# Peptides against a protein of PDB entry 8OXM, part 119

Target 1, 371 residues: chain A of PDB entry 8OXM
Amino acid sequence: FKAEFRLAGGVNLPKIIDCVGSDGKERRQLVKGRDDLRQDAVMQQVFQMCNTLLQRNTETRKRKLTICTYKVVPLSQRSGVLEWCTGTVPIGEFLVNNEDGAHKRYRPNDFSAFQCQKKMMEVQKKSFEEKYEVFMDVCQNFQPVFRYFCMEKFLDPAIWFEKRLAYTRSVATSSIVGYILGLGDRHVQNILINEQSAELVHIDLGVAFEQGKILPTPETVPFRLTRDIVDGMGITGVEGVFRRCCEKTMEVMRNSQETLLTIVEVLLYDPLFDWTMNPLKALYLQQRPEDETELHPTLNADDQECKRNLSDIDQSFNKVAERVLMRLQEKLKGVEEGTVLSVGGQVNLLIQQAIDPKNLSRLFPGWKAWV

## One batch from the design tools (peptide; made by RFdiffusion4, then SolubleMPNN)

Design b2_p15_6_s2 (from b2_p15_6, 7 letters changed)
Fold by OpenDDE base, seed 1:
Structure b2_p15_6_s2 (fold): chain B 371 residues (1-371), chain A 15 residues (1-15)
Amino acid sequence: as target 1 above (371 residues)
Amino acid sequence: KLENTIAELQAILEE
């Protein structure tokens, strides 16, 4: 290892290190402490399997439908090494950076990202109607700009068009696979975009199997398809390429039902893989910026008294795992709200749910559904 | 080898 490291910022103070491999190649790595990378590692394996299924199908292979993966090496329950995604930027950094974000650059007269967040935080405990009204006001005064990512990075019109298609395909593939795996909405800092390929890399996969629905503010969308995500697709939005790529991905997933169920079953019952949402993780994921000061993890909560009988914990876990498998089977059969849908019908429902301002207005304000 | 690499990475995390 080189003796020098860089801080990547954030609560866990991840360190960027350069390593020389036994092959003499330098590799940049992100070393995380106080973070459980086991879920990320497992989800990367599932993505690799989904990619294998997508490559076997002629229609998805011709469209180059793939989920971008990265290497994860868990070192302990609270530490690990990630492959550094060189040449990627968080979409949130590009869009809503306070100094040079695309919203500030292209829409200087719109609300600031801070003003939008403040307005939505003020209504966080209000009715769904009040949330919807304020969300619509925010959306009117915070117009999408993500189209400019490809325009800034790809000056040649033919390259620009190709990269916009690559982006659209990446969003489609990750949205459908993310829905099947129950990844839910994704914070804008947990979606990286590759500055060369325009493909998305989903990081920090700590919410899976619809565990976002049991958060203090439950998720209301099947995946992130916010206005900026759609704006990056260009003038066709969710129509044409995106819809067709979603349908072709869903066809492959549904036709691979037995394989996907078997894989997920093995993972859900792996005693080393805790995918369940715990209260501390839920609080961390939906913490307010003002509440950051007092969450000293007094890890000194006496582990003594929650000798809930191991049998009752195991029975509760098994019932949750069974419910996740049942819901996964429903998704892979096209069962939505008790109705069996065609691939096109299911994909249409998911798109409509994901773009519905009523669903978006109900999301946790910290996840910035207006971006 | 792997154990030493893990120990080095742990030391980097503790610094």
Scores: peptide ipSAE 0.018, ipTM 0.486, DockQ to the pose 0.032
Fold by OpenDDE base, seed 2:
Structure b2_p15_6_s2 (fold): chain B 371 residues (1-371), chain A 15 residues (1-15)
Amino acid sequence: as target 1 above (371 residues)
Amino acid sequence: KLENTIAELQAILEE
């Protein structure tokens, strides 16, 4: 390792370290402390399996539908090494950076990102009606700008069109696979965009199997399809390429039901894979930025040796695992709200749920649903 | 080798 490191920012202060490989090549790695990377490693393996299914199907292979993956090496329950996603930026960094964010550059007369967050935090404990009204006011005064990402990075019109298409395909594939796996916590810092490919990289996979629905503020959308995410697709929005890529991805997932159920069953019963939501993790994920100063994250995962009888823990765990498998089977059959839907009907329902301002207004303010 | 690399990475995390 080189003697110098850089801080990547964030609560856990991950360190960017340069290492020399056995091949003499320098590689950047992100070293995370106080973070369990085992869940990320397992979810990356599931994404690789989904990619294998997508490559076997002619229609999804022809469309180059894939989820971007990264290498994860867990070192302990609290440390690991990530492959640094070189040439990626968090979508939140591009959109809502305090100094040079795209909203400030292209919409200087709109509300600031801080004003939007403040307004939504003020109504956080209010009714759903009050949250909806304030969310609509915020959205009216904070217009989407993510179209400018591809316009800034890709000056040639033919390249620009190709990259916008790659982006739209990446959003579609990750949205449907993320929904099937019940991936949560899709805030603007957990989604990276590759500055060369325009493809998305989903990071921090610690909320899976719909565990976002049991958070103190439940998740109300199947995936992130906010106004900026849609604006990045260009003038067609969710129609045409995005919808068709979602449908083709969903067709492959539904046709792979037995394989996906078998894989997820093995993972849910793996004693080394803690996918369950715990109160400390829930508190950490929905902390206010102002509360970050006092809570030293002594997230000692070890202190929940609460002596519940081993039998009662095992029965509770098995019931949660069974419910996750049942819900996964329903999704793969197209069962939504007790009704069996076609692939097109299911994809349409998911798109409508994801773009519904009533659902978006109910999310935790830290998720930044107006972006 | 791996244990030494883990120890080096832990030391880097503690700094």
Scores: peptide ipSAE 0.018, ipTM 0.490, DockQ to the pose 0.033
Fold by OpenDDE base, seed 3:
Structure b2_p15_6_s2 (fold): chain B 371 residues (1-371), chain A 15 residues (1-15)
Amino acid sequence: as target 1 above (371 residues)
Amino acid sequence: KLENTIAELQAILEE
């Protein structure tokens, strides 16, 4: 390792280190403390398996349908090393940075990102009808700008078109695989975009197997397909390339049902893989910005061994694991709401659910569904 | 080898 490190910004003060590999290549790494990276590591392995399935199919291989992966080495339950995603930026930083965000640059007369968040926080405890009305007002006064990402980064028209296609394919692949695995917490800081490839990198994989549905504010969308995500696809939006790439990804997943079920079953019953939502994690994920000041994470996880009878915990865990496996099997059969759908029918339902303003308006305000 | 690398990374986290 080099003796010098840089601090990455954030609450946990992750350290960026440079290391020289046995191959003589320098590699930048992010060393995280206080985070359990085991779930990220496991989900990266599942993504690599999904990529292997996608590479075996001729139609998905020709389309270069892949989920971007990064290397994770868990060191302990509270520490690990991540591959630093060099040349990536959070989509939230590009879109809604306070000083130089794309919304402020291209739409200076729209509501600020702060005004949008404030309006949605004011109605957070209100009815679904009031949330929907305020969400529609916010959306009317906060128009999408993510088309400008590819236009800023790729000045050559032929390169621009190729990169917009790569982006659209990346959104499609990650959306369908993310849905199958029940990946949640897809806020604008947990999705990076590569400035060279225009592909997405999904980070912080701590909400999986539909555990986002048991949050205090349940997740109501299968994946992030918000107005800016769609605007990045250009004039065709979700139609044409995106839809076809979703269908081809879903076809490969459904045809690989036995393999995916076997893999997920092994993971769900691994005693080292804590995928279940706990109350403290739920509180952390949906904490208000105002409440961030007081909760020092000094709660030593040690002392509250609540002596719940081990037998009742194990039986409850097994029932949750069985339910997750049954729901995964249903998804892979195309069973939605008790009806068997074709690949095209299932993909259409998921797209409609993901773009529905009624579903988007019900999300936690921190998810920023208007972006 | 791996144990030494883990110890070096832990030391970097504790600094």
Scores: peptide ipSAE 0.019, ipTM 0.501, DockQ to the pose 0.030
Fold by OpenDDE base, seed 4:
Structure b2_p15_6_s2 (fold): chain B 371 residues (1-371), chain A 15 residues (1-15)
Amino acid sequence: as target 1 above (371 residues)
Amino acid sequence: KLENTIAELQAILEE
């Protein structure tokens, strides 16, 4: 390793290091501490399997439908090495950076990202009706700008058009694969965009198998399809290319039911893979700014061995795993709300659920559903 | 090799 490191920023202070391989090639790596990269590593393997299925089908292969992956090497339960995604930026950094975010640059008279967050935090404990009204006010005064990403990065009109299509295909593939795997909504900092390919890279895969539905503020969308995500597709929005790519991805997933069930079953019962939501992880993912002051780390871990009978824990775990597998089987059969849907019907329902302002207004304000 | 790399990475995390 080189002796010099750079901070990548963020709460966990990940370190960017340069490593010279045994092949003499320099490689940038992100070293994370205090983070469990095992779930990321497992999800990257599942994405590679989904990519293999998508490459076997002629229609998805022709469209180059892939979910972007990165290399993860977990070193311990709390440390690992990631491939530093050089030439990527978090969509949240591009959109809502405090200094030079695209919203501030293109919409200087709109609400600031801080004003939007404040308004939504004020109603966080309020009714769904009050949340919806404030969300609609925020949306009116915070108009989408993500179309400008491709316009800034790709000056040639033919390149711009191809990159907008690549973005739209990437969103479609990641949305459907993410729905099948139950990734749910994604924080704007956990979606990277490649500045050269316009493809999305999903990072920090700590919520899978619909575990976002059991958070203190449950997820209400199948995937992130917020106004800025849609705006990046350009004038067609969710219609045309996006819809067709979702349908073709869903078709491959449904036709691969047995393979996907077998893979997920192996993962759900892997004793080394903790995919279940725990209360501490839930608090970390949905921590309120007001709660930052009282978390003095004086949790004396008095090891009160809650000797819950190993049998009752195992039975509860098995029932959760069985429920996840049953729900995955339903998704792969096109069963939504007790009704069997066609691929087009299922994709349409998922798109409508993901873009519904009523569903978006109910999301955790920290995840910025107005972006 | 791997153990030394892990130890070097741990040292980098502790700095």
Scores: peptide ipSAE 0.021, ipTM 0.518, DockQ to the pose 0.033

Design b2_p15_6_s3 (from b2_p15_6, 8 letters changed)
Fold by OpenDDE base, seed 2:
Structure b2_p15_6_s3 (fold): chain B 371 residues (1-371), chain A 15 residues (1-15)
Amino acid sequence: as target 1 above (371 residues)
Amino acid sequence: RLENTIAELEEILKE
């Protein structure tokens, strides 16, 4: 390793280190010191399996539908190394960087990202109606700009068009596979965009199997399909390419039901794979900036009360695992709200749920649903 | 080798 490191932004202060491979090539690595990367490693394997299924189908292969994957090396329960995705940027850094974010550059008269966040934080404990009204005001005064990513990076019109299609396909594939796996915590820092391919890289896979629904502020959308995500698709938005790629991805997932259930079952019962949401993780994911001052270190959670009988923990775990498998089976059958839907019907429902401003307004303000 | 790499990374994480 080189002796120099860079800080990546974030509460855990992940360190970017350079290493020289046995091939003499320098590679950047992201070292996390407070996160369990085992879940990321497992989810990358599941994504590789989904990619294999998508490559076997002629229609998804022709469309080049894939989820971008990265290498994960877990070192301990609290540390690991990620392959630094060279040439990727968090969509949040491009969109809402305080100094040179695309919203500030292209929409200087709109609300600042800080003003939007402040307004949504002020109503965080308010009614759903008040949250919706403030969210709509924020959205009116914070217009999408993500179309400019491809315009800035790809000056040739033919390349620009191809990259916009690659982006749209990447969003579609990751959205549907992410929904099937119940992937949560899709905030703007957990989604990277490749500056060369325009494909998305989903990172921090610590919220899976719909565990985002048991957060203190439950997740209300199946995937991130916010206004900026849609704006990056261009003038057709969610119609045409995106919808068709979602449908073809969903068709492959539904036709692979037995394989997906078997894989997820093995993973859910793997004692080395902790996928369950714990209260400390939930607090960490939804920490408010104002609450940083009052976290006195005196949460010595006394080790005493966690001696709930190993049998009761195991029974509770098994019931949660069974519920996850049942819900996965429903999704793969097209069962939504007790109704069996066609692939097109199911994809339509998911798109409507993901773009619904009522659902978006209910998300944790840190998720930045207005971006 | 892996143990030495882990130890080096754990030192980098402590700084």
Scores: peptide ipSAE 0.018, ipTM 0.475, DockQ to the pose 0.035
Fold by OpenDDE base, seed 1:
Structure b2_p15_6_s3 (fold): chain B 371 residues (1-371), chain A 15 residues (1-15)
Amino acid sequence: as target 1 above (371 residues)
Amino acid sequence: RLENTIAELEEILKE
């Protein structure tokens, strides 16, 4: 290890370290402290399995449908090492950086990212109607700019077109697999884009199996398909390539039902894998910038009261695991709201749910549904 | 401890 580390931004201050492998190659690693990386490691294994299924099918293989994965090595329940995704940038950094973000550069007369967040935070405790009206005002005064990512990075028109297709395929694959696994909406800092491939890398997989629906502000979308995510696809938006890639991904997932259920069942009952949402994690994920000061949890909560009967905890856990498996089976059968849909019908419903401004307006303002 | 665990990680990241 080199003695020098760089801080990656974020509450937990992850350390970027350079290491020299026994092969003499220098590798950059992200050492994350205070976080359990076991869920990320497990979800990467599930993504690798999904990639194997997608590569076996001729239609998805021809379309190069894959989820980008990274190496995760959990060291403890509170520490691990991640592969540093060199040549990636968070979508949020590109779009809404305060100094040089694409919204500020291309739309200098629009609302600032801060003004948008403030307006949506002011209505956070208001009716759905008031949230929708303010969200529509924000959207009108904060127009999408993510089309410029590929235009800035790829100056050759043929390369630009190819990379925009790679982006669109990556969004489609990650959206459908993310829906099947119940990843829900993804914070814009937890979606990286590769500056060479235009493919997405999803990081910080701490919300899975629809646990986003039990957050203090429940998720209302099946995956992140916000206006900037759509703008990156170019003029066709969700139509054409995106829709077809979603349908082909969903077809492979539905045809692999038994394999997917078996693997997820093993993971849900793994005693080393805590996928359940706890109240502290829920508070952390939806914490307000103003509330950072008071939640020093003096974790001096006496060990005594958490001896709630192990039997009642195990029964509650098993019942949640069974419910997750049942919902996964429904998704893989195309059961939506008690009706069996075709692949095209299911994909259409999911796209409409994900782009609906009524659903987007109800999301937690901290996750920036207008970006 | 961290140094030894990271040495073990260098072996695991080789596979």
Scores: peptide ipSAE 0.008, ipTM 0.410, DockQ to the pose 0.024
Fold by OpenDDE base, seed 3:
Structure b2_p15_6_s3 (fold): chain B 371 residues (1-371), chain A 15 residues (1-15)
Amino acid sequence: as target 1 above (371 residues)
Amino acid sequence: RLENTIAELEEILKE
């Protein structure tokens, strides 16, 4: 390791260190404290397995369908090392940075990101009808701008077209694999974009196996396919390349059912892999900005050994694990709402669910469904 | 090797 470190910022003060590998190459690493990286590490391994399946299929290989992965080395329940994703930016930082975000630059007369957030927070406890009306007003006055990412970064028209295609393929692959694995918490800070490849990197994989549906405000979309995500695809939107890449990814996942079920079964019953949603994690993920000040959860895991009878915990855990496996098997068979769908029918249903403003308006305001 | 790397990283986290 080099003796110098940099702070990445944020509450947990993660340290960026430069390491010289055994190959003599320097690599930046992010050392996180007070964060459980085990779930991220496990999900990265599952993504690598999905990438192996996608690379074996001729149609998905020709399309270069992959999920971008990063190296994770968990050291403890509270520490680990991440590969620093150099040349990536959070999509939220590009779109809705308060000073120089793309919405402010390209749409200066639209509502500010703060005004949109405020309007949606004011209706957070209201009816679904009131949430929908305010969400539609916000969407009308906050128009998508993510097309400008590729236009700013790639001035050559041929390169621009290639990078927009790479972006669209990355969104499709990550959306379908994320849906199969039940990946949640896909807010605009948990999705990075590579400034050179235009591919997405999904981070903070702490909500998986549809555990986002048991949050105090349940997740109502299968993946992030918001208006800016669609705008980045260009004039065809979700049609053509995106839809075809989703279908080809879903075909590979469905044809790999036995492999995926076996892998997920081993992970769900791993006693070292806590994938279940707990009340403290749920509160942290949906905390209000007003409450940010006091609750540093010192996750002292030690003291809440409330002796709940081991038998009742184990039975409840096993029932949740069985339900997750059953739902995964249904997805891989194309069973949606009790009906067996074709790959095209299943992908179409998922796209419609993800873009439905009624589903988007019900999300937690911190997810920023209008972006 | 891994244990030494873990120890060095744990020291970096304590600073």
Scores: peptide ipSAE 0.019, ipTM 0.480, DockQ to the pose 0.030
Fold by OpenDDE base, seed 5:
Structure b2_p15_6_s3 (fold): chain B 371 residues (1-371), chain A 15 residues (1-15)
Amino acid sequence: as target 1 above (371 residues)
Amino acid sequence: RLENTIAELEEILKE
């Protein structure tokens, strides 16, 4: 390990370290000291399995449909080493950085990212109708700019076109795989873009199996398909390449139902894999910036009185696990809202749900649904 | 089937 480290920022102050491997290769690593990386590690393994299934299918292999993975080495329940995704940037940093963000550079007369956040926070406790109206006003005055990512990074028109295609394929693959696994918390800092490949890297996989739906502000979209995400696809938006790549990914997932169910079943019943949403985690994920001060970890909840019979906890856990498996089976059968859909019908429903301004307006303001 | 799926997982876990 080199003696120098950099801070990646954030509350947990993760350290970027450079290390020389036994192979003589220098590798950059992110050391997290307060996060349970086991869930990230497990989800990376599930993504690798999904990639194997996608590579076995000729149609998905020809399209290079892959969810980007990174190496995770959990060291403890609270620490681990991540492969630092060198040459990646959070989409939020590119889009809405306060000084040099693409929205400010290309749309200087639009609302600032701060003004948008403030407007949505002011209506956070209001009706769905009021949230929708304010969200529409924000969206009208905050126009998408993510098309400029590929234009800035790829000056050659042929390379630009190929990279925009790679981006669109990456969004499609990760959206469908993420939907099948019920991946939540897809805010703009949890999605990185590779500056060389234009592929997305999904990080912080701590909300899976639709546990985002049981947050204090429940998640209302199957994946992130916001206006900037769509703008990065170019003039066709969600039509053509994106839709076809979603359909081909969904076809492979549905045809692999038995394999996916078996794997998820093993993971759900692994006593070392805590995938369940706890109240403290739920509060942490949806904390207000103003409330950062008081949650000293002095909740020594005395373990004593929650001797609710181990049997009732186990029965409650088993019922949640069974419900997750049933919902996964429904998704893999194309059962949506009690109706069996074709692959095209299911993908269409998911796209419509993900782009619906009514669903987007109901999300937690920290998710930044207007970006 | 389960054994083959576990073996495929274990191979993915070993890489």
Scores: peptide ipSAE 0.008, ipTM 0.422, DockQ to the pose 0.020

